# Designs tried in a protein design run: peptides against a protein of PDB entry 8PQO. Part 212

Target 1, 252 residues: chain A of PDB entry 8PQO
Amino acid sequence: VLLKEYRVILPVSVDEYQVGQLYSVAEASKNETGGGEGVEVLVNEPYEKDGEKGQYTHKIYHLQSKVPTFVRMLAPEGALNIHEKAWNAYPYCRTVITNEYMKEDFLIKIETWHKPDLGTQENVHKLEPEAWKHVEAVYIDIADRSQVLSKDYKAEEDPAKFKSIKTGRGPLGPNWKQELVNQKDCPYMCAYKLVTVKFKWWGLQNKVENFIHKQERRLFTNFHRQLFCWLDKWVDLTMDDIRRMEEETKRQ

## One batch from the design tools (peptide; made by RFdiffusion4, then SolubleMPNN)

Design b1_p28_2_s3 (from b1_p28_2, 12 letters changed)
Fold by OpenDDE base, seed 2:
Structure b1_p28_2_s3 (fold): chain B 252 residues (1-252), chain A 28 residues (1-28)
Amino acid sequence: as target 1 above (252 residues)
Amino acid sequence: MNLPVEFYLPYLMDIILLVIEKHLEELA
């Protein structure tokens, strides 16, 4: 098991982020292949547990159509089915990803707290001390180009070049986080993403667990760079606007 | 919300293929 807490600082408020995230997911999903087809929604209902109130979703991603026929024929039962269980209680979110074949031997868990700070809180997810001492805190700087793969880099999605017309935020220089403290008019937040990865298979555990974390970091970095650079597209939207957009998308 | 699984599918597929490959090797 490999745990890392990714801390993504953004020059947006927690409330703004809720809109921005939903918008950016929808926008980015247009560019992703494999969405929609093969997705089965088993559960989509409100939940309440231990004071946490939100929406619970259980989806199965059937990947049989995404692989060659010979792979499908040779794949063990359940190997091409991925389960996503999500608890969305913004500003808290939890996602658990599992595979039917791997059962308890494979787990990706992402627990996110969105806080109006600069990523300074320790153990925001309230882990036991013994567990917390094994968690690596990883700060993601969306303005740092060196954290972006060349193949992922787009100038229009570079926070170091972007200037929001509507808000005046950006571009983000090398010391933008320090400067932000002195800018009383600019909101900020941190997404604390505790990622737990388990891949219990002899000889592959460390390789796969580290690989998944590498991909998680890559995804978080690219997504939040997009989210910020798309600020002018979503900053004037309300949650009601987002809900309407989602409903319209479902009808198409 | 966290990022949906659609964002994970590309590399999850690689892992799944690895799992399938190892499964087949164990059967041989």
Scores: peptide ipSAE 0.567, ipTM 0.925, DockQ to the pose 0.766
Fold by OpenDDE base, seed 1:
Structure b1_p28_2_s3 (fold): chain B 252 residues (1-252), chain A 28 residues (1-28)
Amino acid sequence: as target 1 above (252 residues)
Amino acid sequence: MNLPVEFYLPYLMDIILLVIEKHLEELA
């Protein structure tokens, strides 16, 4: 098991982020392959647990159509089925990803707290001390081009070049996070994303767990760069606007 | 919310292929 807490600092408020995240997911998903087809929604219902109130979803992603025929024929039962269980109680979110074939031997868990700070809280997810000491804290700087792969880089999604017309935020210079402390008019937040990865196969555990974390970091970096650079597109939207957009996307 | 599984599919597929390869090795 490999745990890392990714801390993503953004020059937006916690309330703004709720809209921005939903918008950016919807917008980015238009360009992604594999959406819609093969998705089965098993559960979609409200939940309340230990003071946490939100929406619970259980989805199965059937990937049989996404692989060549010979792979489908050779794949063991359940290997091409991915389960996603999600507890969405913003500003807290939890996602658990599993595979039917791997069962308990494979797990990706992402637990996120969105806090109005600069990523300074320790153990925000309230892990036991013994568990917390094994968690690596990883800071993601959305303005740092060196953290972006060349193949992923887009000038229109570069926070170091973008300036929001509607809010005046940006561009983000090398010391933008330190400068935020002195900018009383600019809101800020941190997404604390605790990622737990388990791949319990002898000889492959370290390789796969590190690989997954590398990909998670890449995804978080690119997504939040987009979210910030799309600020003018979503900052004036309401939650009702977002819901409408999501419904339209489902129809395509 | 967290990122949906659709964003994970590219690298998850690599892992699935690895799992399938291991399965085939065990059957041989």
Scores: peptide ipSAE 0.571, ipTM 0.925, DockQ to the pose 0.777
Fold by OpenDDE base, seed 3:
Structure b1_p28_2_s3 (fold): chain B 252 residues (1-252), chain A 28 residues (1-28)
Amino acid sequence: as target 1 above (252 residues)
Amino acid sequence: MNLPVEFYLPYLMDIILLVIEKHLEELA
């Protein structure tokens, strides 16, 4: 098991981020191959637990159509089925990804708190002290080009070049976080993303767990760079606007 | 919400293929 807490600081408020995240997910999803084919929604309902109120979703991704015929024929039962269980209670979110074939030997868990700070809180997810001792804190700086792979880099998604016309935020220089503290009119937040990865197969555990974390970091970095650079597209939208957009997308 | 599984599919597929390959090797 490998745990890392990714801390993504953004020059937006927690309330703004709720809209921005949903917009950016929808926008970025347009570029994904395969669309929604093979997705089965088992559960989509409200939940309440220990004062946490939100929406629970259980989806199965059937990947049989995404692989060659010979792979489908040779794949063990359940190997091409991925389960996603999500608890969305913004500003808290939890996602659990599992595979039917791997059972308890494979787990990706992402737990996110969105806080109006600069990533200074320790153990925001309230882990046991012994567990927290093994968590590596990883800061993601969306303005740092060195954290972006060359193949992923796009000038139009570079926070160091972007200037928001609607808010005046950006471009983000090397010391933007420190400068932000002195700017009373610019909100800020941190997404604390605790990622738990388990791949319990002898000889492959460390390789796969580290690989998954590398991919998680890559995804978080690229996504939040996009989110910020798309600020003018979503900052004036309301949650009702987002809901309408989602409904329109479903009809297409 | 966190990023949906669609964002993970590219590298998850790589892992699944690795799992299948290992399974086949053990059967041979």
Scores: peptide ipSAE 0.564, ipTM 0.924, DockQ to the pose 0.747
Fold by OpenDDE base, seed 4:
Structure b1_p28_2_s3 (fold): chain B 252 residues (1-252), chain A 28 residues (1-28)
Amino acid sequence: as target 1 above (252 residues)
Amino acid sequence: MNLPVEFYLPYLMDIILLVIEKHLEELA
């Protein structure tokens, strides 16, 4: 098991982020392959648990159509089915990804707290001390180009170049976080993303777990760079606007 | 919410393929 807590600091408020995240997910998903093909929604219902109130979803991603026929024929039962269980109770979110074939030997859990701070809270997810001491805190700086793979880099998604016309935020210089502290009119938040990865297979555990974390970091970095650079597209939207957009998308 | 699984599919597929390969090796 490999745990890392990714801390993504953004010059937006927690409330703004809720809109921005939903918008950016919708926008970025247009660039992703699959478009919901092979997705089965088993559960989509409100939940209340331990004072947490939100929406619970259970989806199965059937990936049979995404692999060659010979792979599909050779794949063990359940190997091409990914389960996503999600608890969305913003500002808290939890996602659990499992595979039918791997059962308990494979787990990706992403637990996110969105806090109006600069990533200074320790153990925001309230892990046991023994577990917390093994968690690596990883700060993602969306303005740091060195954290972005060259193949992922786009100038239009570079926070170091972007200037928000609507908010005046950006571009984010090398010391943008320090400067932000001195700008009381600019909101900020941190997304604390605790990622738990388990791949219990001897000889491959460390390799795969590290690989997954590498990909998670990459995704978080790219996504939040987009989110910020798309600020002018979503900052004036309300949650009601987002809901309407989602409804319209479902009708298409 | 967290990113949908769709964002993870590219690398998840790599892992799944690895799992399948190992499964086949164990059957041999």
Scores: peptide ipSAE 0.569, ipTM 0.925, DockQ to the pose 0.772

Design b1_p28_2_s4 (from b1_p28_2, 12 letters changed)
Fold by OpenDDE base, seed 1:
Structure b1_p28_2_s4 (fold): chain B 252 residues (1-252), chain A 28 residues (1-28)
Amino acid sequence: as target 1 above (252 residues)
Amino acid sequence: MNLPVEFYLPYLIKIILLVIEKHLKELE
């Protein structure tokens, strides 16, 4: 098991982020291949547990169409089905990813707290001390170009070049996080994303677990760079606007 | 919300292929 807590600092408020995240996911999904094909929604209902109130979803991603025919024919039962269970109670979110074939041998868990701070809180997910001792804290700086792969880099999604017309935020210089402390008019937040990766297979555990974390970090970095650079597109939207947009997308 | 699994699929498929490969070797 490999645990890392990714801390993503953003010059937006927790309330703004709720809208921005939903918008950016929808927008980024347009550029992704596959869309909603092969996705089965088993459960989509409100939940309330231990003071946590939100929406619970259970989706199955059927990957049969995403692999060659010979792979589909040789794959063991359940190997091409990915389960996503999500508890969305913003500002808290939890996602659990499993595979029918791997069962307990494979787990990706992402637990996120969105806090109005600069990523200075320790153990926001309230892990046991022994467990917390094994968590690596990883800071993601959306303005740091060196954290972005060359093949992922786009000038229009570079926070170091972008300036929001509507809010005046940006561009983000090398010391933008420290400067936020002195900018009373600019909100800020941190997304504390605790990622737990389990791949219990002898000889492959470390390789696969590190690989998954590498991809998670890459995705978090690119996504939040987009989210910030798309600020003028979503900052004036409300949650009701987002809901309408989602409904319209479903109809198309 | 967290990023949807859709964003992970290319990487998850690589892992699944590795698992399938191991499965096939065990059947031999």
Scores: peptide ipSAE 0.518, ipTM 0.903, DockQ to the pose 0.767
Fold by OpenDDE base, seed 5:
Structure b1_p28_2_s4 (fold): chain B 252 residues (1-252), chain A 28 residues (1-28)
Amino acid sequence: as target 1 above (252 residues)
Amino acid sequence: MNLPVEFYLPYLIKIILLVIEKHLKELE
């Protein structure tokens, strides 16, 4: 098991982020393959547990169409089915990803708290001390180009170059975090994303667990760079606007 | 919400293929 807590600091408020995230996910999803093919929604309902209120979703991603025919023929039962269980109770979110074939031997869990701070809270997810001791804290700097792969880099998605017309935020220089503290008019937040990866297969555990973390970090970095650079597109939207957009998309 | 799984499906598929490969070897 490999645990890392990714801390993504953004010059937006927690309330703004809720809109921005939904918008950016929708926008970024247009660039992803699949679009919905092979996705089965088993559950989509509100939940309430231990004071946590939100929306619970259970989706199955059927990957049969994403692999060659010979793979489908040779794959063991359930190997090409990925389950995603999500608890969305903003500002808290939890996602659990499993595979039918791997069962308990494979797990990706992402737990996110969105806090109006600069990533200074320790153990925001309230892990046991012994467990927390094994968590690596990783700070993602969306302005740091060195954290972005060359093949992922786009100038129009570079926070170090972007200037928001509507808010005046950006560009983010090397010391933008320190400068942010002195800017009373600029909101800020941190997304604390605790990622738990388990791959209990001898000889492959470390390789796979590190690989998954590498991909998660990559995704978090690129996504939040986009989110910030798309600020002018979503900052004036309300949650009602987002809901209408989502409903309109479902009708198409 | 967290990022949907579709964002990293290609990487998950790579892992699944590795799993399938190991499974097949065990059947031999």
Scores: peptide ipSAE 0.522, ipTM 0.904, DockQ to the pose 0.733
Fold by OpenDDE base, seed 4:
Structure b1_p28_2_s4 (fold): chain B 252 residues (1-252), chain A 28 residues (1-28)
Amino acid sequence: as target 1 above (252 residues)
Amino acid sequence: MNLPVEFYLPYLIKIILLVIEKHLKELE
């Protein structure tokens, strides 16, 4: 098991982020191939657990069409089915990803707290001390180009170059986080993403677990760079606007 | 919300392929 807590600091408020995230997910998903293909929604309902209220979703991603025919023919039963269980209770979110074939040998859990701070809280997810000591805190700086793979870099999605016309935020210089503290008019938040990866196969555990974390970090970095650089597109939107947009998308 | 699994599919498929490969070797 490999645990890392990714802390993504953004010059937006927690409330703004809720809109921005939904917008950016929708926008970024347009660039993904086969977005809705092979997705089965098993559950989509409100939930209440231990005072946590939100929306619970259970989706199955059937990947049969995403792999070559020979792989599909040779794949063991359930190997090409990925389950996503998500508890969305913003500002808290939890996602659990499992595979039918691997069962307990495979787990990706992402637990996110969105806090109006600069990533200074320790153990925001309230892990046991023994578990917390094994968690690596990873700070993602969306303005740091060195954290971005060259193949992922886009100038239009570079926070170091982007300036929001509507808000005046940006560009984010090397010391933007320090400068942010002195800017009372600029909101900020941190997304604390605790990622738990389990791949309990001898000889492959470390390789796969590290690989998954590498990809998670990559995704978080790129996504939040986009989110910020798309600020002018979503900052004036309300949650109601987002809901309408989602409804309109479903109609298409 | 967290990023949808859709964003994970590219690398998850890689993992699944690895799993399948191991499975096939075990059948030998």
Scores: peptide ipSAE 0.524, ipTM 0.905, DockQ to the pose 0.782
Fold by OpenDDE base, seed 2:
Structure b1_p28_2_s4 (fold): chain B 252 residues (1-252), chain A 28 residues (1-28)
Amino acid sequence: as target 1 above (252 residues)
Amino acid sequence: MNLPVEFYLPYLIKIILLVIEKHLKELE
């Protein structure tokens, strides 16, 4: 098991982020292959557990159409089915990804707290001390170009170049986080993403677990760079606007 | 919300292929 807590600092408020994230996911999903295709929604309902209240979703991603025929023929039962269980209780979110074939030997868990701070809280997810001491804290700086792969880099999605017309935020210089504290009119937040990866197969555990974390970090970095650079597109939207847009998209 | 699995599919498929490969070797 490999645990890392990714801390993503953004010059937006927790409330703004809720809108921005939903918008950016929708926008980014347009460029992703397989969106909606092969997805089975088993459950989508409100939940309440131990004071946590939100929306629970259970989706199955059937990957049979995403792989060649010979792979489908050779794949063991359940190997091409990915389960996503999500508990969305913003500002808290939890996602659990499993595979039918791997059963308990494979797990990706992402637990996110969105806090109005600069990523200074320790053990925000309230892990036991024994578990917390094994968690690596990883700070993602969306303005740091060196953290972005060349193939992922887009100038129009570079926070170091972007300036929001509507809010005046940006561009983000090398010391933007330190300067943010002195800017009373600029909100900030941190997404604390605790990522737990388990791949309990002999000879492959470390390779796969590190690979998944590498991809998670890459995704978090790119996504939040987009989110910030798309600020002018979503900052004036309300949650009601987002909900309406989602409903309209479902009807199309 | 967290990022949907759609964003994970490319590398999840790679992992699944690795799993399938191991499975096939175990059957030999």
Scores: peptide ipSAE 0.522, ipTM 0.904, DockQ to the pose 0.774

Design b1_p28_3_s1 (from b1_p28_3, 14 letters changed)
Fold by OpenDDE base, seed 5:
Structure b1_p28_3_s1 (fold): chain B 252 residues (1-252), chain A 28 residues (1-28)
Amino acid sequence: as target 1 above (252 residues)
Amino acid sequence: MNLPVRFYLPYLMDIILLVIEKELEKKK
């Protein structure tokens, strides 16, 4: 098991982020494949537990159509089914990714707290001391180009070049986080993403667990770079606007 | 919300294929 807490600092408020995230997910999804076909929604209902109120979703991603026929024929039962369980209680979110075949030998858990700070809170997810001792804190700087793969880099999604017309935020220079503290009119937040990766497979555990974390970091970095650079597109939207947009999309 | 699984599918599929390959090797 490998745990890392990714801390993504953004020059947006927690309230703004809620809108921005939903917008950016929808926008980014246009560029991704497999977003519609092979998705089965098992559960989509509100939940309340221990003061946490939100929406629970259980989806199955069937990957049979994404692999060659011979792979599908040779694949063990359930191997091509990915389960996503999500608890969305913003500003808290939890996602659990599993595979039917690998069962308890495979787990990706992402727990996120969105806080109006600069990533200074320790153990925001309230882990046991012994568990927290083994968590590596990783700060993601969305303005740092060196953290972006060349194949992922887009100039129009570079926070170091982008300036929001509507808010005046950006571009983000090398010391943008330090400068942010002195800017009273600029909100900020940190997404604390505790990522737990378990891949209990002989000879492959460390390799795959590290690989998954590399991919998680990559995804978080790219997504939040987009989110910021798309600020002018979503900053004036309300949650009601987003909900209406989602409903209209479902009806089409 | 966290990023949906569809963003993870490319590398998750690679991992699954790796597992399948290893399982098939055990049957030989």
Scores: peptide ipSAE 0.533, ipTM 0.916, DockQ to the pose 0.758
Fold by OpenDDE base, seed 1:
Structure b1_p28_3_s1 (fold): chain B 252 residues (1-252), chain A 28 residues (1-28)
Amino acid sequence: as target 1 above (252 residues)
Amino acid sequence: MNLPVRFYLPYLMDIILLVIEKELEKKK
């Protein structure tokens, strides 16, 4: 098991982020192909547990159409089915990703707290001390181009070049996070994303767990760069606007 | 919300293919 807490600092408020995240997911999904194919929604209902109140979803991603025929024929039962269980109680979110075939041998758990700070809280997820000792804190700087792969880089999604017309935020210089402390009119937040990865397979555990974390970091970095650079597109949107966009994305 | 699984599918597929490959090796 490999645990890392990714701390993504953004020059937006916790309330703004709720809209921005939903918009950015919908917008990014339009740019991707096959995002809705093979998705089965098993559960979509409100939940209330341990003080959390939100929406619970259980989805199955059937990947049979995404692999060659010979792979589908040779794949063990359940190997091409990915389960996503999500508890969305913003500003808290939890996602658990599993595979039917691998069962307890594979787990990706993402627990996120959105806090109005600069990523300074320790153990925001309230882990036991012994468990917390094994968590690496990783700071993601959305303005740092060196954290972005060349193949992922787009100038229009570069926070170091973007200037928001509606809010005046950006561009983000090398010391933008420290400068936020002095800018009383600019909101900020941190997404504390505790990622737990388990891949219990002899000889491959460390390799795969590290690989997954590398991909998670890549996804978080690119997504939040987009979220910030799309600020003028979503900052004035309502939740109804977001719902409409989600429906349109589902139809495509 | 967290990022949907569809954003993870590219690398998850690689992992699944790896698992399938290892299972096939066991059957040989």
Scores: peptide ipSAE 0.529, ipTM 0.916, DockQ to the pose 0.770
Fold by OpenDDE base, seed 4:
Structure b1_p28_3_s1 (fold): chain B 252 residues (1-252), chain A 28 residues (1-28)
Amino acid sequence: as target 1 above (252 residues)
Amino acid sequence: MNLPVRFYLPYLMDIILLVIEKELEKKK
């Protein structure tokens, strides 16, 4: 098991982020073909658990159509089915990803707290001390180009170059976080994303667990760079606007 | 919300393929 807490600091408020995240997910989804293919929604309902109230979803991603025929024929039963269980209670979110074949040997859990701070809280997810001491805190700086793979880099999604016309935020220089502290008019938040990765396969555990974390970091970095650079597109949107956008995305 | 799994599919597929490959090796 490999745990890392990714802390993504953004010059947006927690409330703004809720809109921005939904928008950015929808927008980014437009760039993906077949995103809705093979998706089965098993559950989509409100939930209440230990004082947490939100929306619970259980989806199965059937990947049979995404692999070559020979792979499908050789794949063990359930190997091509990915389960996503999500608890959305913003500002708290939890996602659990499992595979039918790998069962307890595979787990990706993402637990996110969105806090109006600069990523200074320790153990925001309230892990046991023994567990917390094994968590690596990873700060993602959306303005740091060195954290972005060359193949992922887009100038239009570079926070170091982007200037929000509507809010005046950006561009984010090398010391933008320090400068942000001195700007009373600019909101900020941190997404504390605790990622738990389990891949209990002899000889592959460390390799795959590290690989998954590498991909998670990559996704978080790119996504939040987009989110910020798309600020002018979503900052004035309402939740109703987002809902409409999501519906449009589902039609694609 | 967290990112939907569809954003994870590319690398999840790589993992699944790796698992399948290993399972096939066990059968040999």
Scores: peptide ipSAE 0.535, ipTM 0.917, DockQ to the pose 0.810
Fold by OpenDDE base, seed 2:
Structure b1_p28_3_s1 (fold): chain B 252 residues (1-252), chain A 28 residues (1-28)
Amino acid sequence: as target 1 above (252 residues)
Amino acid sequence: MNLPVRFYLPYLMDIILLVIEKELEKKK
């Protein structure tokens, strides 16, 4: 098991982020070519557990169409089915990803707290001390180009170049986080994303667990660079706007 | 919300294929 807490600082408020994230997910999804998978929604309902209240979703991603026929025929039962269980209670979110075949031997858990700070809180997810001492805190700087792969880099999604017309935020210089403290009118937040990865497979555990974390970091970095650079597209939207947009999309 | 699984599918597929490959090797 490998745990890392990714801290993504953004010059947006917690409330703004909720809109921005939903918008950016929708926008980024338009560019994804993997939409050919069979997505089955098993559950989509409100939940309440231990004071946590939000929306619970259980989806199955059937990947049979994503592989050649011979692979599908040779694949163990359940190997091509990915389960996503999500508990969305913003500003808290939890996602658990599992595979039917690997069962308890495979787990990706992402627990996120969105806080109006600069990523300075320790153990926001309230882990036991024994567990917390094994968590690596990783700061993601969306303005740091060196953290972006060349193949992922887009100038129009570079926070170091972007200037928001609507808000005046950006571009983000090398010391933007430190300067942010002195900017009274600029909101900021941190997404504390605790990622737990388990891949219990002889000889491959460390390799795969580290690989998954590498991909998670890459994804978080690229996504939040997009989110910020798309600020002018979503900053004037409300949650109601987003909800209406989602409903309209579902009806199409 | 966290990012949906569809964003993970590319590298998750690699892992799944790896698992399948290893399982097939066990049968040899």
Scores: peptide ipSAE 0.520, ipTM 0.914, DockQ to the pose 0.742

